# Designs tried in a protein design run: peptides against a protein of PDB entry 3QIS. Part 192

Target 1, 334 residues: chain A of PDB entry 3QIS
Amino acid sequence: PSLELSRREFVFENVKFRQLQKEKFQISNNGQVPCHFSFIPKLNDSQYCKPWLRAEPFEGYLEPNETVDISLDVYVSKDSVTILNSGEDKIEDILVLHLDRGKDYFLTISGNYLPSCFGTSLEALCRMKRPIREVPVTKLIDLEEDSFLEKEKSLLQMVPLDEGASERPLQVPKEIWLLVDHLFKYACHQEDLFQTPGMQEELQQIIDCLDTSIPETIPGSNHSVAEALLIFLEALPEPVICYELYQRCLDSAYDPRICRQVISQLPRCHRNVFRYLMAFLRELLKFSEYNSVNANMIATLFTSLLLRPPPNLMARQTPSDRQRAIQFLLGFLL

## One batch from the design tools (peptide; made by RFdiffusion4, then SolubleMPNN)

Design b2_p20_3_s3 (from b2_p20_3, 8 letters changed)
Fold by OpenDDE base, seed 3:
Structure b2_p20_3_s3 (fold): chain B 334 residues (1-334), chain A 20 residues (1-20)
Amino acid sequence: as target 1 above (334 residues)
Amino acid sequence: DKEYEERKKKVEKEAFEAKD
């Protein structure tokens, strides 16, 4: 069997978080026999492509002189955004289109990724006084390394020795401040806040706005701004409550004094973000007659975002652990 | 809005000036 491919090289320019891109090509059976095609893993890979790429269809049959369109879809989710922001991964892949009893056809995927404040660490964002798109990629790597070291020093209660050269970090990321300040100013009376979905086009505009500028006003509806805050918190490489404190939060969930002591042990940026979000949410709850927001709904929604189980415990999370996690947050909302 | 600025200062104070 043999195939003819209309294209073998694909370039995905300016790939962004949550923005789907599609490239199409045709395969044709130019042989005299039916053939089965499939995308197959390379020798050392478990999957035929990277997590941000897919082929549709990824397999099929072609009769002689039959043609099929294949879509190559590039989509950066929360699961790929952090490794692309750091430059650990890139918009590069090689697909192997296998023909049963035939040969392999190689497809080259290339492109560039545009970094996002979504999926960037709280520590790095506290050091970024400018929009992330104004920061050179080399400096993003340095900021993540420095952020890891500062997190460790903060957890160890070590005073940084070298006070000299680094600009003081922000108390909270400007992106979180912008989202929360907007919601606080404009959305306290918004009916069904955090219950009504935002618009996908508005969410993309909000992401692009936060990545490229420091706006006076965030574009889009209050629902889209609220959902953008949820997406931001969901995309964090480490949740606002660090994985190291997860079990202690569950163990303390019914003791409000111990809960506050656990939060005081967070790294400074994480602690500030947690306190800022809780202060905002307590203020939002005063408008429950207008926005239909209650403490149980908010605690349930934000628990999955702020207090995630460590990856090694994720598969073992019990209903009791979820209830303790909700109870922990309720102690800061009531 | 004065009420917004007062509420903002309260939220920022609760977040950042909370002595451990």
Scores: peptide ipSAE 0.235, ipTM 0.832, DockQ to the pose 0.781
Fold by OpenDDE base, seed 2:
Structure b2_p20_3_s3 (fold): chain B 334 residues (1-334), chain A 20 residues (1-20)
Amino acid sequence: as target 1 above (334 residues)
Amino acid sequence: DKEYEERKKKVEKEAFEAKD
């Protein structure tokens, strides 16, 4: 079997969080026999590609002189955004197009990723007084490392040594403040807030706006701004309630005093974000006659975002655990 | 809007001045 490929090198420029890019190429059977093609893993890989890449179709049959179009789709989800923001991963891969009983064809994938405030830690964002696109990548790495160390010190109740001339962290990320302040100003009377999806184009504009600027006004509909807040919270590498406190939140769910004590043990930035979100959501609930938002809906929605089970427990979450998690959050909304 | 600014200050106060 033999194939001709129209292209073997693919460059994905300016890859962004949640922005799909597609590159197409053709494969043609220039042999005299039918062939089966498939993308196969490299020797040390479990998958034929990185999590942010997909081939469609990834396998198929070609008759002699038949041609098929293959799409290479690059999409950075919440599952890849953090490792791309840190530069731990890059927009680089090699695909192996295998022919059954035939030759391997190598495809080179390259490109660049543009960092996002989405998928960046709360600790790092509290240290970023400028938009993330203005921050050098080297400084992003340093800010994540420093932020991790400060989180650990906070959890260990280590008194921060002298606040030397290091700029004081923000109380909350400016991105969260911008989203919540916009919703508070414009969305309190919005019917079906957090229930109606935003527009994908507006979501991309909001992400780009927060990554590149400190706007006076966020672009897009109230629904798109509301969904952008949900996406932001979902994309956090560490949820607003740190994984270390997850079980304690469930165990305390019916004791409002213990619930508050658990929240007081969060790192300062996480605690501030939690309190800020709860204060906003309690204010939003006063407008329930206009926005159709109720405490049970909000608790159900935000629990999955704010109080995520640790990765090792995700497969074991019971309906009882989910109900306890909702009850924990309800104690801050009522 | 004065009412908005008063509500905003209240929400920010409830968020950040809550003594542990």
Scores: peptide ipSAE 0.321, ipTM 0.877, DockQ to the pose 0.869
Fold by OpenDDE base, seed 4:
Structure b2_p20_3_s3 (fold): chain B 334 residues (1-334), chain A 20 residues (1-20)
Amino acid sequence: as target 1 above (334 residues)
Amino acid sequence: DKEYEERKKKVEKEAFEAKD
């Protein structure tokens, strides 16, 4: 069996978080026998492609002289965004299109990724006074490394680094401030806030606005801005409540005094973001007659975003653990 | 809006000036 491929090299320019890109090519059976094709893993890989890439179809049969269109879909989810922002991964892959009882065909995937404030650590973002698209990738790596070291020192109660000539970190990421300030200004009376989904096009414009500071004002509906805040919190590599404090939050969930003490032990940026969000949400709850937002709904929604189980415990989260996590947040909303 | 600016300042104050 043999195949003819219309293209073997694919370039995905300016790949962005949550923006689907598609490239298509044709495969044709130029042989005299039916053939089965499949994308197969390389020798050391478990998957035929990286997590941000997909082929559709990834396998199939071709009759003699049959042609099929294959779509190569590039999509950066919350699961791939952090490693692409850091440059640990890149928009590069090699696909192996295997023909049963035939030869392998290699496809080259290349491109570039545009960094996002989505999937970047709170510590790094607090050090970024400029839009992330204005920050060199090399400096993003340095900021993540420095942020890790500062988080570790903060947790170890080590002597604060000399307040030398390093620019003071922001109290909260500018992106969080922009989203929350917009919602505070325009969305307090918005019916069904956090209950109505945003528009995907508006979400992309909001993400691009936060990443570039263009336009100067956040575009889109209040629902899209509200959903962008949720997406931002979900995409954080480390949740607003650090994984190290997860169990202590659950254990303290019914003691409001201990809950506050647990929050005081967060790294400064995480603590500030948590307090800022809780202050905003308490203010939003004063408008419940207009926005239909209640404390139980808000606590339930934000619990999964702010208080995530550590990766090793995700599969073991009980309904009791979820209820404790909700109760923990309720103690800051009431 | 003056009321907005007063509420904003209150929320920011509650967030960032909360004594541990």
Scores: peptide ipSAE 0.315, ipTM 0.880, DockQ to the pose 0.841
Fold by OpenDDE base, seed 5:
Structure b2_p20_3_s3 (fold): chain B 334 residues (1-334), chain A 20 residues (1-20)
Amino acid sequence: as target 1 above (334 residues)
Amino acid sequence: DKEYEERKKKVEKEAFEAKD
């Protein structure tokens, strides 16, 4: 069996968070026998491709002289954004197209990723006074490393922030401040806020705007700005309530005094973001007659974003744990 | 709007001036 491939080298330029790119190629059975093709893992890999890449179809049969189009889809989700922002992963891969009882055909995937404030840590973003696209990649790595070390020191209650050597971090990321300030200014009377989805084109414009500028006004509808805030919170590598405090939040869920003490133990940036979001949401709830927003809806929506179970506990989350997590947030909204 | 700026200042104060 043999295949002819129309292309073997693929370049994905300017890959961005949540922006789908597609490259197509053809495979043709130039042999005299039917053949089965499949993308297979390399010797040391569990998957045939990296998490941000997909082939469609990834397997199939070709009759003699049959041709099929294969799509290579590049999509950076919340699951890949953090490792691409840090430069730990890159837009580079090798695909192995295997032909049953035949040869392997190698496909080279290359390109560049453009960093996003989405999927960047709260600690790093509090140190970024400029848009992330203005920050050199080398400095992004240093900011993430320094942010991790400062978070660990804060959680260990070891040393007060050495206020002396580095520029004082922002109280909250400028991106969160911009999103919340926009919603606070324009969306308090928005009917079905957080219930109506945003437009995908507007979401991409909002992401690009926050990554490249400090806008006076965020583009798009209030629904798109509201969804962009949800996407931002979902994409955080560490949730606003750090994984280390998850169980303590559940254990305290029915005691509002203990809940406040648990929140006081968050790293400064996480604590500030949590308090800022809760203060905004309590203000939004005063306009429930106009925006149809209620405390139970908000608590249910934001629980999955702010109070995520640690990865090792995700499979074990009970309905009781979910209800306790919702109750924990309700104690800050009421 | 003056009411917006007063509400904004209240929300920011509740968030950032909460004595630990």
Scores: peptide ipSAE 0.325, ipTM 0.879, DockQ to the pose 0.778

Design b2_p20_3_s4 (from b2_p20_3, 7 letters changed)
Fold by OpenDDE base, seed 3:
Structure b2_p20_3_s4 (fold): chain B 334 residues (1-334), chain A 20 residues (1-20)
Amino acid sequence: as target 1 above (334 residues)
Amino acid sequence: EEEFEERKKKVLEEAFNAED
């Protein structure tokens, strides 16, 4: 069997978080026998491609002189955004198109990723006084490493000894401040807030706005700004309530005094973001007659974002654990 | 505007001055 490929090199320029890009190529059976094609993993890989890449179709049959279009789809989700923001991963891959009883055909994927404040740590964002697109990529790595060390020192209650001339970090990320301040100003009376989805085009504009500027006003509807806050919280590499405190939150869920003591042990930026969000949500609940928002709905929604189970416990989360997590958050909303 | 700045101040006070 033999294939002819219309293209073997693909370049995805300016890849962004949640922005789908597509490149297409044709494969043709220029042989005299039917053939089966499939994308196959390399010898040491579990998957035929990186998590941000997909081929469609990834397998198929071709009769002699038959041609099929294959789409290469690049999409950076919450699962790939953090490693791309840090430069740990890149928009580079090699696909192996295997022909049964035939040859392997190599496809080269390349491109560039544009960093996002979405999927960046709270600690790193507290060090960023400018939009992330103004920060050199080389400094993003240093900021994530320094942020990890500061998180550990904060959890250990170790005062940093070096009063080095490092600019004081922000108390909360400017991006969270901008989103919440907008919602607080304009969305408290918004009917069905956090219940109506945003527009995908507006969500992309909000993300691009926060990545590139410090706006006076966030573009888009209140629903899109509200959903952008949810997407931001979901995309955090470490949730607002750190994984280390997850079990203690569940164990304390029915003791309001212990719940507050658990929150006081969060890293400074995480604690500040948590308190800021709870203050906003308590204010939003005062307008329930206008926005149709209630404490149970908000607690259920935000618990999955703020109090995520650690990766090792995700597969074991019981309905009781989820109810305790909701009860923990309710103690800050009521 | 004044009502918003008072509410913002209150939210910031609740977030940062909570000696919990």
Scores: peptide ipSAE 0.023, ipTM 0.595, DockQ to the pose 0.804
Fold by OpenDDE base, seed 4:
Structure b2_p20_3_s4 (fold): chain B 334 residues (1-334), chain A 20 residues (1-20)
Amino acid sequence: as target 1 above (334 residues)
Amino acid sequence: EEEFEERKKKVLEEAFNAED
């Protein structure tokens, strides 16, 4: 069996969070026998490609002189965004197109990723006074490492934040402030807020706006801005309520005094974001007659975003745990 | 820039003072 490939080198320029890119190529059976093709894992890999890449179709049969189009789809989800933002992973891969009883064909995937404030830690974002696209990638790595070290120092009640670091961190990420300030000003009377999905095009414009500060004002509908806030919170590598406090939130869910004490133990940026979000959501609830938003809906929606189980417990989350998590948030909304 | 940080600071101060 033999294949001819129209292309073997693929470049995905300016890959962004949640922006699908596609490159297509053709494979043709230039042999005299039917052939089965498949993308196969390399010797040390479990998958034929990285999580942000997909081939469609990834396998198939070709008759002699048959041609099929293959799409290489690049999509950075919440599951890949953090490692791409840090430069731990890159838009580089090698695909092995295997021909049954034939040879392997190597495809080179390359490109560049544009960092996003989505999937960046709250700690790093609080240190970023400029849009993330203006921050050198090397400095993003340093900011994530420094953020980890400060989180650890804060958790250990060790060294006071060295007041000598010339640039005080922001109280909350500028991106969260922009989203929430917009919603506070323009969306309190928005019917079905957080119940109506945003437009995908507007979401991309909002993400690009937050990443670049262009345009100066957040574009899109109130629904798109609201969904962008949800996407932002979902994409956080560490949720607003740190994983270390998850169980304590569940255990305290019916004691408002203990709930406040648990929140007081969050890292400063996480605590500030939590309080700021709760203040906004309480304000939004005053307009329930206009926006059809109620505390149970809001608590249910934001629980999955703010109070995520640690990855090792995700598969074990009971309906009781979910109800406790909702009750925990309700204590801040009522 | 300063007006943005001042507005942000004010909103945060109001949010925190409402919890005490």
Scores: peptide ipSAE 0.022, ipTM 0.645, DockQ to the pose 0.211
Fold by OpenDDE base, seed 5:
Structure b2_p20_3_s4 (fold): chain B 334 residues (1-334), chain A 20 residues (1-20)
Amino acid sequence: as target 1 above (334 residues)
Amino acid sequence: EEEFEERKKKVLEEAFNAED
C-alpha cells in the first residue's frame, strides 16, 4: 500500500486557552490495493498525540484512488493549560501515520502558545501585578518556582515570609477580584445567575481581556462573567482548597468550628480567595428572590470547583464524600 | 452608590479581617 499526502508540516500560531484551531490535509491511496491507515504512538508514548492535539479521522480504510480529508484539531483545555503556561510542554509534536503492511509517514506539528491567567496558580497570580501577557516567560517560570517554594514553606509552618526585598504579593489575584467585583456590582439581581450558560464568544473576550489588560469593566453578559469565574476556578492547577486539606474538610463537614480551623491552615492566597468567594456568595444569597440562587445549588456547583478530590482519590469518591464536601461549603454560606 | 461602596467594603473586610 502507498499514500500521497497533500501536506506534512503544520504550524499553529498564537494558540490560546479554549480556542480551537484546525488544519486540514488530504491523503490519497495512489496504490492498487485497499489500505488501512491509523495514527500510532511513538515507541515511548502511550497516545498517538499530545493531549491538546487530535486527528479526525485518526484511522480508516481507503480504496484505490480514494481521497480522505484529515483534520488536525488543536484545543487547549483545563487538562493542558498549566503545563503550557509554565513552558513544561510546547506546541510541538510528531504524528506517525501508519499503513497496515506499508510505510510510516511522519507529520511535524509546531507553533507557539500564548500564556493565560487561567490554569496559573493562585500563588503566581498574587505575584503578578500586571496582565500575564506583559510578563516575560522567563519571569513566569521564576514566579511559579518561587510560588511552589512558598506554598511548601507555608504548609510546613516554616518561617514567615521575609518582609525583605520582594514586592508584597496581592491579597487575591487581580483576575478573581475583577470577576467578583463585576458580579457584585451588576449581577446580584440577575435572574438565573450561575444557572444560565454564557456565550462562547463572550467567554473568549473575557479570557483575552483578563490575560492582556486590567479593565475598568469586564466585557459580556453577567452570565458570561459568572461562567468565566467557574472556568477560572476549574482551571486552577491547585484548587482554592488545597488537595492536602481535602480529607480534613470531609472529616470536619458537620462541625463549623473545625471547618473554620481547616480553612485557617490554607496558604494565605488560597485562604483569602476562599473567604472572598464565600463573602460574595453570602451577599448573592440575600438577593435569592431576584436571582433564583439558593445555598444548596451554590454549594453543589462550587464544591466540584473549590474542594476537588486529589487525583489519586478521584476514582474512589463515594456519594457520602460528595455530600460531606457539599455540607462543608454549606457551613460557610448559611 | 454609598450603600454599594459600604457593602463592597464590608465584603472585603469580611474576607481579609476575618480573625487570624
Scores: peptide ipSAE 0.023, ipTM 0.624, DockQ to the pose 0.821
Fold by OpenDDE base, seed 2:
Structure b2_p20_3_s4 (fold): chain B 334 residues (1-334), chain A 20 residues (1-20)
Amino acid sequence: as target 1 above (334 residues)
Amino acid sequence: EEEFEERKKKVLEEAFNAED
């Protein structure tokens, strides 16, 4: 069996969070026998491609002189955004197109990723006074490392050393402040807020706006700004309630005094973001006659974002654990 | 409008000044 490929090198320029890019190529059976093709893992890989890449179709049959179009789809989800923001991963891969009883054909994938405030830690964002696209990638790495050390010091109740004339971190990320301030100002009377999806084009404009500027007004509908807040919270590498406190939140869910004591043990930036979001959501609930929002709906929605089970427990979350997590959050909304 | 901005400011101050 033999194949001819129309292209073997692919470049994905300016890859962004949640922005799908597609490149297409053709494969043709230039042999005299039917052939089966498949993308196969490289030596030591479990998958034929990185998590942000997909081939469609990834396998198939070709008759002699038959041609098929293959799409290479690049999409950075919440699962890949953090490692791309840090530069731990890059828009580079090699695909192996295998022909049954034939040859391997190598495809080179390359490109560049543009960092996002989405998928960046709360600690790093509190240290970023400028949009993330203005911050050199080398400085983003340093900010993540320093932010991790500051989180650990905060959890250990280590007195912050008198760090000299270093600029104090923000109380909350400017991106969260911008999203929540916009929703406070414009969305309190919005019917079906957090229940109606935003527009994908508007979501991309909001992400790009927060990554590149500090706007006076966020673009898009109230629904798109509301969904952008949900996407932001979902994309956080560490949830607003740190994984270390997850079980304690469940155990305290019916004792409002213990719930507050658990929140007081969060790192400063996480605690500030939690309190700020709870203040926003309590204010939003005063407008329930206009926005159709109730405490149970909000608690159910935000619990999955703010109080995520640790990765090792995700597959074991019971309906009882979910109900306790919702009850924990309800104690801050009522 | 002013009453809404003043209430928003108060909610933000309460969020940051809530000593547990």
Scores: peptide ipSAE 0.022, ipTM 0.634, DockQ to the pose 0.773

